# Designs tried in a protein design run: peptides against a protein of PDB entry 1MQS. Part 81

Target 1, 223 residues: chain A of PDB entry 1MQS
Amino acid sequence: ILKMLFLNKDLNNNDNITTITDDIFNQQEIIWKVLILDIKSTATISSVLRVNDLLKAGITVHSLIKQDRSPLPDVPAIYFVSPTKENIDIIVNDLKSDKYSEFYINFTSSLPRNLLEDLAQQVSITGKSDKIKQVYDQYLDFIVTEPELFSLEISNAYLTLNDPKTTEEEITGLCANIADGLFNTVLTINSIPIIRAAKGGPAEIIAEKLGTKLRDFVINTNS

## One batch from the design tools (peptide; made by RFdiffusion4, then SolubleMPNN)

Design b2_p17_8_s3 (from b2_p17_8, 7 letters changed)
Fold by OpenDDE base, seed 2:
Structure b2_p17_8_s3 (fold): chain B 223 residues (1-223), chain A 17 residues (1-17)
Amino acid sequence: as target 1 above (223 residues)
Amino acid sequence: MIKDLTEEFKELVEKYK
């Protein structure tokens, strides 16, 4: 999330959110930006960042994508929204109206190929593709359901893991996917968790995989 | 993992132009 707020520049990942924001604030001129969210991304941002953190990251205004927003033609915009046809249409309309100076588009989850093509086609018609500086996806592999509670929204995970007909290979594959999602969650919230899992089941497998990923990450970032 | 689609997007834009 912080990487996105700083236009996907390389940040020293070893520092706490506060330290990162303070260091950048003190070392560089603040580029003021608008942050555009949807309901899902708002919940995520609110769980991880304080209002003061947004200000330190140069976010002057934040708003919902579906809300009426005033034009700020001299201000760059960061979109952090779900990959939906509706959101794409709104982004394109904002582009057509020259609502902002630059567009940094970050989708919360994976952008389907058909939607990427739709976005590109619509942008091509506008003739304003140069204003789109970045397009990213897969920022969040999880959703915030409650404060400090996250879900990966993997379809039928519980049913698959508890079905006696599920093969060991299928379980292993699913556990790997879950571990990947949890790893991305940890990176997003910038906090190393204490891992607790029930012994003798899929939860233990997931915990081991996650632990390995975290250890590898820490080693690689400290190198 | 965060994925950068910028290059792919720009290529698609040019394709539709």
Scores: peptide ipSAE 0.668, ipTM 0.966, DockQ to the pose 0.489; fails the geometry check
Fold by OpenDDE base, seed 5:
Structure b2_p17_8_s3 (fold): chain B 223 residues (1-223), chain A 17 residues (1-17)
Amino acid sequence: as target 1 above (223 residues)
Amino acid sequence: MIKDLTEEFKELVEKYK
């Protein structure tokens, strides 16, 4: 998240958020930016960052993507939104209207190829592709609720896992999705966890899947 | 995980021009 707020520049990862923001604030010229969010990303940002952190990162204004936003043609914008057709269309409309000086687009999760192509096609028609400076996938599928506790915010996961009518296939599928989310979380926070899970239930399945993913990743990254 | 899609995006934009 901080990396995104600093236009995906390399940050020293050894420091806590406060130290990083303080160091950058003291050493670099602050580039004031607008942060555009959706409901999901708002929750994510709010769980991880304080208002003061946003200010220190140069975020002058933050707003929802669906809100009627005033044009700031001389201010760069950071979009941090879900990869949906609706959001893409809004971004393109903002581009057409020259709402901001530059566009830094960050999707909260993996952008499907078809949507990437749609975005590119629409932007090509505008003739303003030069204003699109960055396109990133953030893979932030988690919300931090408290220190050392977070949620993937998967709808009805608890209900599904505890419903006796849920099939083994459904459980396996959900566990795979949860494991994927956890994996993305681990990669995002750049820390390999020690996995602990209760035995004999879905948690064990998730732990096994996650463990496999992490092992595979480590092997592939070190190769 | 952060994936930079900028280059791929730019290539696609050029393709659709």
Scores: peptide ipSAE 0.646, ipTM 0.958, DockQ to the pose 0.684
Fold by OpenDDE base, seed 3:
Formats: C-alpha cells, sequence, structure tokens
Structure b2_p17_8_s3 (fold): chain B 223 residues (1-223), chain A 17 residues (1-17)
C-alpha cells in the first residue's frame, strides 16, 4: 500500500512504515496527492495505515470514488479502487472534466481484459491519455474482514482441501496459491509474521511454503 | 503479485485512436 502511495516505487520492506515515510520525507520533496477509494479499499487502508502515515505519504485529501468531489486540476490523483465498469466510467469522467492533473490508477484486484480494453477505448476518445501515468492491478490478493482477520477469497478452498477425491498434486497447487497470496499480504502490510499452523494438514504445507518465500525474500532484499 | 499494466494500456489506447 505504501508503494502505491509513493507511485509504485520500490520500497525497503524490511523497514517499518514510520521509517519508510520518514526516509522518503527527508530525501524528497513531498508531492501532495489526492487518494480516491471505494468501500473495499477504504477498509484495507484503514487496517494498514494510520492517518499520519497518509499525511507523510503526501495524501492531502482522500475521498470515495462515488462521492461528489471538488476539482483539483493542479493536484495528482491516486485511484485505489475495485476493477468495475462503474469505477472505470467514473475515472474516465474525471479525466474528461480535468478533475486532477495526473491519474495514477491502481485496481485492487485483477482487471479483466475486457475492462482494460474498455478503459483504453474510452480514454482514447478523450484525447487525454497523457494524463494517465500508471495503471496497476492485482494490488490486493486478500479481503480485510476485521483488523486481525482477512481472507484470500479463494473459491471452494475448504471443499477442495477436504475432498477425498482431490489429488495430492491439486492440494499442493492450491497450497502454493494460498502461500503466494499470504506472501503478497505480508508485503502489503510491511510486516514479517510469525507463522502458526496446525500440524498434519494443508496448513502445515502452506506454512512451509510461505516460510520459504519469506526467507528467500529476506535474503534477496538484504543482498 | 502487483502487475504494471501501463505499457499494455498505452498500447491499447493507441490501437483505439
Amino acid sequence: as target 1 above (223 residues)
Amino acid sequence: MIKDLTEEFKELVEKYK
């Protein structure tokens, strides 16, 4: 999330949020930005960041995408919203109206190809594609339900893992996907977890895979 | 994993011009 707030620059994930924001604050002039959210992303941001973190990241104001927002034509905007047709239409409308100076678009999950094409087509008609500086997706591989609880929202994961007809290969594959999602979550919250898992089941497999990924990451980051 | 679609997006924009 901090990466997004700093326009998707690489950040040292070994540092805590405060250290990162302080270092950037001291090294670079703060570029003030508007943060545009939806309901889902608001919950995520609130779970990970404090108000002071947003300020240190140069967020001057944040608003919901569906809310009426005042034009700030001299201010760049960061969108962090769900990849929906509705949100795309709103972004394009904001572009048409010159609501902001620059547009940094970050979709919370995977952007379907048809919607990417729709966005591109609409933007092409406006003639203002130069204002769109970045388009990212797959930012969140999880949904925050509570401050201490989240879900990867993998369809039928429990059923697949508990079905006696499921092959070991399928289980291993699913566990790998879960581990990838958890790894991405760890990077998102910028914290190295202590892993706790029940022994003798899929949870142990996932824990092992995640542990390996984290170790590899730490080694590579410290090199 | 976070994916950068910027270049792909720009290419598509040009395609639709």
Scores: peptide ipSAE 0.676, ipTM 0.968, DockQ to the pose 0.482
Fold by OpenDDE base, seed 4:
Structure b2_p17_8_s3 (fold): chain B 223 residues (1-223), chain A 17 residues (1-17)
Amino acid sequence: as target 1 above (223 residues)
Amino acid sequence: MIKDLTEEFKELVEKYK
């Protein structure tokens, strides 16, 4: 999330949120921005960042995408919203109305190809594609219910993993998906967890996969 | 993991012009 707030610049992931924000803030590299959220991303932001963190990241105002928002034509906007047709339409409308100076679009989860094409098509009609500076897919397919508690909202995960009719391939695939989700969550909260899992089951598989991802990430970020 | 779609998006925009 911090990476997004700093317009997807490379950040040292070994530092905690406070250290990162302090360092950047002290360097006077602050670009003041508006942060546009939806309900899901609001929950995520609230769980991960403090108001002071947002301020240090240059977020002057944050609003819900569905709320009436005042135009700030001289201010760049960061969208951090779900990849839905509705949100895309709103973004395009905001673009049409010159609501902001620049648009940094970050979708919270995987953007379907059809929606990417829809966004591109609508933007092409506006003639204002130059204002869209970034389009990212964050792949943060999780819901924050309370601090430090996350749900990946994978339908029937427990049932699938515990159904004796489920194939090994299905289990492996699901475990991979879960591990990916957990990995993204870990990156979002910028905290390396102690992984605890029951032995001899899917949880162990997930833990191993997650551990590998985390190790690889740490190695790659330090190289 | 985060994916940068900017280039792909820009290409699609040009395609639809």
Scores: peptide ipSAE 0.670, ipTM 0.966, DockQ to the pose 0.541

Design b2_p17_8_s4 (from b2_p17_8, 9 letters changed)
Fold by OpenDDE base, seed 4:
Structure b2_p17_8_s4 (fold): chain B 223 residues (1-223), chain A 17 residues (1-17)
Amino acid sequence: as target 1 above (223 residues)
Amino acid sequence: MIKDLTDEFKKLVKEYK
């Protein structure tokens, strides 16, 4: 996903998201972009990335593809949407209307040949194919599904996390173990969750750790 | 694995012109 946000430039795979974003931010190489999402990709982005991550990647605004969006003719747009006829038609309409300066199209899953041909045919009619800089697909090899309930069966987790005698180190260690378990569960079911946690407690720590693991995984698997 | 379709897309666009 980060690769997409940086216009599919080669990123050093050994660096964490924070290091990559900080390095790029410090080098003044930030290109400000608009991110266009659909419902599915919004759920994915929300589960994997923080708002601050988007900002560091140069995303100034993110919007749903079906929403009314203001023209930004001097701003490049990244589309991260499902490969559907409806989304293709909207992208082409956005192209026709010169809604953005450049179009970087990234489909969440495999783009069928017939839809690729349809996109190409429609774009050919517009005469504006030069504005389409990239077309990628298969960004997500997983699906966002309805929430499922799982138990990790970690003994005394609740008691340990709520005991005032428990040290910060012990809490951190337990949270890491829980996050690892959740991560493994996500991989096993091949479904990306929407992560929600109460603020100011262990649940937030776990959510953050899990989010980091998922981000790292998505970045590494999309190489 | 992410797949780059840009070249194929550009080729198809030219074919439809």
Scores: peptide ipSAE 0.664, ipTM 0.963, DockQ to the pose 0.385
Fold by OpenDDE base, seed 3:
Structure b2_p17_8_s4 (fold): chain B 223 residues (1-223), chain A 17 residues (1-17)
Amino acid sequence: as target 1 above (223 residues)
Amino acid sequence: MIKDLTDEFKKLVKEYK
């Protein structure tokens, strides 16, 4: 999330949020930006960041995408929203109206190909594609329900793991996917967790895979 | 993993133009 707020620049993941924001604040002039959210992303941001963190990241105003927003034609905007047709249409309308100076678009989950094409087609008609500086997706692989509780929203995970007809290969594959999601979550939160898992089941497999990923990451980043 | 779609997006925009 912090990476997004700093226009997807590489950040040292070993530092606390405060250290990162302080370092950037001291090294570079703060670029003030508008943050555009939806309901889902608002919940995520609120769970991970404090108001002071947003200010240190140069976020001067944050608003919901569906709300009426005042034009700020000299201010760059960061969109952090769900990849939906509705949100795409709103972004394009904002572009048409020159609502902001620059557009940094970050979709919370995977952007389907058809929607990417739709976005591109609509933007091409406006003639203002140069104002779109970035398009990212898959930012969140989880849904935050509570500050300390989240779901990866993997369809039928429980059923698959408990079905006696499920093959070992399928279980292993699913566990790998879960571990990947958890790994991405850890990176998003920017905190190395203590892993707790029940023994003798899929949770242990997931924990092992996640532990390996984290160790590999730490080694590679400290190198 | 976060994916950068900027290049692909820009390419598509040019194709529609």
Scores: peptide ipSAE 0.668, ipTM 0.965, DockQ to the pose 0.490
Fold by OpenDDE base, seed 2:
Parts: structure tokens; sequence; C-alpha cells
Structure b2_p17_8_s4 (fold): chain B 223 residues (1-223), chain A 17 residues (1-17)
């Protein structure tokens, strides 16, 4: 997610979120951007990042893709949304209307070939393909499957969880948020992971919470 | 793994023009 917020630039994976954001904030000119989300991506981001993290990443405004959004033709936009026909149509409409200066499109999961072709076809008709700077997919897959990204996104959480000064309430709340984020990731990629966690620590708490959420979901959907 | 589809996308756009 942080990588996306920094326009998919390489970040030092050995640093925590705070260090990365602080370093970028202090050393580089912040490019202010709009973040366009859907319900799933909103839940994921909210579970992993704080408002201050978004600000440090240069996110000045965030909105839902289905909401009526005011045009900001001089501001670049980051889309972080599910790979659906509906979202593609909205993005294309936003492009047609010159709603933003630049479009950084990041799909939460794998973009099917047919939808990529549809996006390309529609964009070709607009004549504004130059405004689309990036198209990425499988972001949430990456969060789950790539240890480096996982460590990057949750590093601050783990530091907090391992700080002896952190209260039980804070730990519980943070673990719940992490579990929510992971749950949303699983739903987005439509695959149930094998959950493995070390015993006796925060990882176990997270795993248990995630497992419960997944079980509840499976039961409710098969019902 | 995150995939960069930008180049492929740009190629497709050109094909549809």
Amino acid sequence: as target 1 above (223 residues)
Amino acid sequence: MIKDLTDEFKKLVKEYK
C-alpha cells in the first residue's frame, strides 16, 4: 500500500512505516494526490495505515469511487479499487471528464485479461491515454504473499505490539485492525490462506481473529 | 506479487487506435 501511495517507487523494506514516511516527507517534495478507493480498499487501508500516514504520503483527499467527486484537474489521482467493469467504466468516465491531471491505477487483485482489454479499448477512444501513468494489479495479493511488503505495511504495528509499554487494549485493537485488513485482502483475492503464526505472541492473536472472520464468512456465504 | 501492467496496457491502447 505504501508503495502505491508513493507511485510504486521502491521503498526501503527494512524501515518501518514511520521512518519511511518521515524520511520521504523530510527529504523529498511531497506530491499531493487524491486517493480514490472502494469499500474493500478503504477497509484495508484503514486497518493498516493511519490518517497521518496518508498525509505523509501526500494524500490530501480520499474519496470513494462511486461517490460524486469534484474535479481536481491539476491534481494526480491514485485509484486503489477492485478490478471490476463498473470501476473501469468510472475511471474511464473520470478520464473523459478530465477529473484529475494524472491517473495512477492500482487494482486490488488480479485484473482479468478481458477487463484490461476493455479498459484499453475505452481509453483508446478518449485519446487521453497519456494521462494514465500507471496500471498495476494484485496489490492485496502482494500484501499477503510478499513478506517484504507485509513487513513494510505492518512493521509499525509489530513494533507497537512488541513494545512493553503498549497496553493490552492497544494490542487488542491493533490486532483486530490487522485481522480486518487481512480479511478484506482474502475476500478481494477470493482465496483462503493457510494461516500460520508463532505461538504466544501478537501473531497468534491476529491469526485467531482472522481465522474466526474467515470461518464466519464461509458459513454465512454457504448459508 | 504486484504486477506492473502499464506497458501492456499502453500497447493494447495503441492496438485499439
Scores: peptide ipSAE 0.664, ipTM 0.962, DockQ to the pose 0.374
Fold by OpenDDE base, seed 5:
Structure b2_p17_8_s4 (fold): chain B 223 residues (1-223), chain A 17 residues (1-17)
Amino acid sequence: as target 1 above (223 residues)
Amino acid sequence: MIKDLTDEFKKLVKEYK
C-alpha cells in the first residue's frame, strides 16, 4: 500500500511504516495526490494506515469512486479499487472529463484479461492514454478486524478445510491461496512475522508455504 | 504479489488504435 501511495517507487524494505513515511517526508518533495477508493479498498486502507500516514504520503483528499468528485485537473490521482467493469467505466469517464492530471490505477485483486482489454479499448478511444501512467494489480484482499487480527475473507475457507469430503488437492490449493494472501498482507504492513501454526493440519501447510515465500522474498530483496 | 501491467496495457491500447 505504501508503495502504491508513492506511485510504486522503490522503498527501503527494512524500515517500518513510520520510518519510511518520515524519511520520504523529510528527504523528498511531497507530491500531493488524490486517492480514489471503493468500499472494499477503504476497509483495507483503514486496516493498515492511519489518516496521518496518508497525509505523510501526500494524500490530500480521499474519496469513493462512486461519489461525485470535484475536478482537480492539476492533481494526480491514485485509484485503488476492485477490478470490476463498473469501476473501469468510471475511471474511463474520469479520464474523458480530465478530472485529474495523471492516473495511477491500482486494482485490489487480480485483473482478468478481458477487463484489461476492455480498459485498454475504452482508453484508446479517448485519445488520452498518455494520462494513464501506471496500471497495477495489488493482490490485496485482507481486512484487519482488530489489532493483531485480520481476515483474508476467502469465501468458505473454514468450511472447505474442515469438510471431510475435501480432497488433498483441494486443501493444498486452498492453502496456497491463503499463503499468498498472507504473504501479500505481510508485504503490505512491511513487517516480517514470526509464524506460529498448529501442527498436523492445514495451518501447518499454510505456515510452510508462507515461510518459503517470505524467505524467497528476503533473499531476492537483499540481493 | 504486485504485478505491473502498465506495459501490457500500453501495448493493448496501441493495438486498438
Scores: peptide ipSAE 0.643, ipTM 0.955, DockQ to the pose 0.561

## One batch from the design tools (peptide; made by RFdiffusion4, then SolubleMPNN)

Design b2_p18_1_s1 (from b2_p18_1, 6 letters changed)
Fold by OpenDDE base, seed 5:
Structure b2_p18_1_s1 (fold): chain B 223 residues (1-223), chain A 18 residues (1-18)
Amino acid sequence: as target 1 above (223 residues)
Amino acid sequence: MDLTKEFKELVKKYKEEL
């Protein structure tokens, strides 16, 4: 996984994750990149890496492949996704749209020959094959745990957030409490979340607050 | 496994068929 995050450069395999990330962070120029995941690879990444590890690896943003993603035409992208026709089609669409500057494609398991040919065929039509810098498949035997449901046990949160009589201050306060709970959960499970929130509502406020807390935490842990 | 070379060769092949 770390090798992939460093664009498949050779890393010293005898070092632990922390030593590798610290050495690279201190000695090498950080290449900032976006990490694109699917549900399966998200679980894999979360089981192995911490939020700080991603930052030290130069991951500025991570998102789900099926999500609407903002274009970052000057930023290289690492895809770490399942070898499926659907994911290939999305990657090709991202290529067509000039979503990123460079494409480093890593499949989570062996890529079937027919899908490799499909990817190549579609890319050939785009005329943008030069943007695809790497194509890898991986052999990751990680046990993907099923999604876990948890509750913050905040009484009447849904009602409060949707009641038109609730003040903006009350909403903001509740959103802060929710963000704190989520932050504590992230730290407890030592997982890297992909934050997904509806725009224009309390969920966006929570997402922003949580994002800020996570960033601040990472900055403070690097000090 | 690094599939980059094989991929690039396939892309070239398909471009020639267009």
Scores: peptide ipSAE 0.666, ipTM 0.964, DockQ to the pose 0.390; fails the geometry check
Fold by OpenDDE base, seed 4:
Structure b2_p18_1_s1 (fold): chain B 223 residues (1-223), chain A 18 residues (1-18)
Amino acid sequence: as target 1 above (223 residues)
Amino acid sequence: MDLTKEFKELVKKYKEEL
């Protein structure tokens, strides 16, 4: 997250948030930016950063992507939003309207190829592609509650998985979503975990799916 | 992941198709 707020510059990963923000704040001229969030990313940011951290990162204002936002044509914007068609359309509209000077786009999770192409296609029509400085897909589709505990914030996951009325298809779908979120988390942490799951339930299904994703990723990155 | 380069290439591609 901090890296994103500093326009994806290299940061010393060994330092805590406070040290990083203090060092950067003291050493560099602050570039003031707007932070554009959605509901999900707002929760993620709020779980990791304090208001003071945002200020030290040069975030002058933050807003929801779906909110009416005043144009700040001289201010760069950081988008940190879910990779959805809706959000892409809004970003493109903001680009068309010259709402900000520069666009640093960070998706909260992996951006599907079709959406990347859609974004590119729409941007190509605008003639304003030069304003888009960065496009990242982050893997921050989670909320950190404490250093060793995080939540994917999947609504009613526990209830759904434990409701005897839930269909196998629903369970499978939910397990896939959970596995995707965990996979993204692992990529964010940049460490391969030892997966531990209870046997005979949804946790095992999730673990298997996650394991497959991790294996596939390792294979694809080493090739 | 940094998608900037790929994105820019796609934009270029689509511009050429216009």
Scores: peptide ipSAE 0.670, ipTM 0.965, DockQ to the pose 0.774
Fold by OpenDDE base, seed 1:
Structure b2_p18_1_s1 (fold): chain B 223 residues (1-223), chain A 18 residues (1-18)
Amino acid sequence: as target 1 above (223 residues)
Amino acid sequence: MDLTKEFKELVKKYKEEL
């Protein structure tokens, strides 16, 4: 799972989640991303990761694949969803609509050959295959213990960012809270990461707020 | 498993058939 969140880069699997996230956070440029889930994968993520782990991995927003999601055309997306025809059709529709800048597709279990071919065929028609950077299937064998608690947190973030009734102030407030979490993480590990945020979405707002907080901190500590 | 290479090859194949 962590490997997926870091765009399937090699990670030291001998360390605990905190050590892995801290090492990557310190040594690599953080790319802000959107995470697209389904009900099953939400439970899976909840069993292994905490909100802070997602933030350390550069996941600033999460949403369900079947929900109406706002376009973030300059933001890369990670899909972690069941290998179904329905999910494939949604991914292809998102691609057609230029919903995200890049697509990192991870299926929660083995992808059948017929579905791989269907995905490839549909993508070939769009002319946008270059936006699909990765296709993975996963083999997960672990116990899901607390699927509901983490799902609620993800849902709240999604609703706030995608509800047309949400005010700019509320969005700004949520982004500030995320930036605060990241700031505290940076201070804890005593290392300032390189942060890349895609333009035109919450990731940019978060990156700007985080940058401001870090600058203010440096100024105040040298005083 | 990483299916990216296989996927890209399939996409290329289908594009050539259009």
Scores: peptide ipSAE 0.665, ipTM 0.963, DockQ to the pose 0.356
Fold by OpenDDE base, seed 3:
Structure b2_p18_1_s1 (fold): chain B 223 residues (1-223), chain A 18 residues (1-18)
Amino acid sequence: as target 1 above (223 residues)
Amino acid sequence: MDLTKEFKELVKKYKEEL
């Protein structure tokens, strides 16, 4: 997994992930990248890596492959997704739209020959094959626990956020409290969240605050 | 496994068929 995050460069054989990331961080200029995942690969990454590990690997943002993603035409992308026709079609569409500068494609399991040929055929039509720098298949079989639902148990949060009499300051304060709770949860479970929020509401505010907290934490831990 | 070389060869093949 770490090799993939460093564009499959040769890494020194170190005994643990932290030592590897620290050594690379100290020796090489960080190339900032986008990481595109699916549900399965998200669970895999979360089981092995910490939030700090992704940041040390130069992952500026991670997103789900099926999520609407903003174009970053000057940023290289790492795909780590299941070898499915659906994911291949999405990757090709991202290529057609010049969504990223470079494409590093890593499948989570063995890629069948028919899907490799399909990918190659579709890419050949685009004329943009030079943007695809790597194609890998991995042999990762991780046991993923079932998703758990949790609550922060904040009293009257829904009512407060939906009451038209609630002030902007009150909303901002409540959103900060929710973000703090989520941040603590992330630290406790030692996993990397994918944040999804509805636009134009409190959820977006919470997502932004949480993102900032996570970034600040990582910066402060690495300084 | 690194499939990059094989992939590039397939792309070349399909381009020639266009």
Scores: peptide ipSAE 0.664, ipTM 0.964, DockQ to the pose 0.387; fails the geometry check

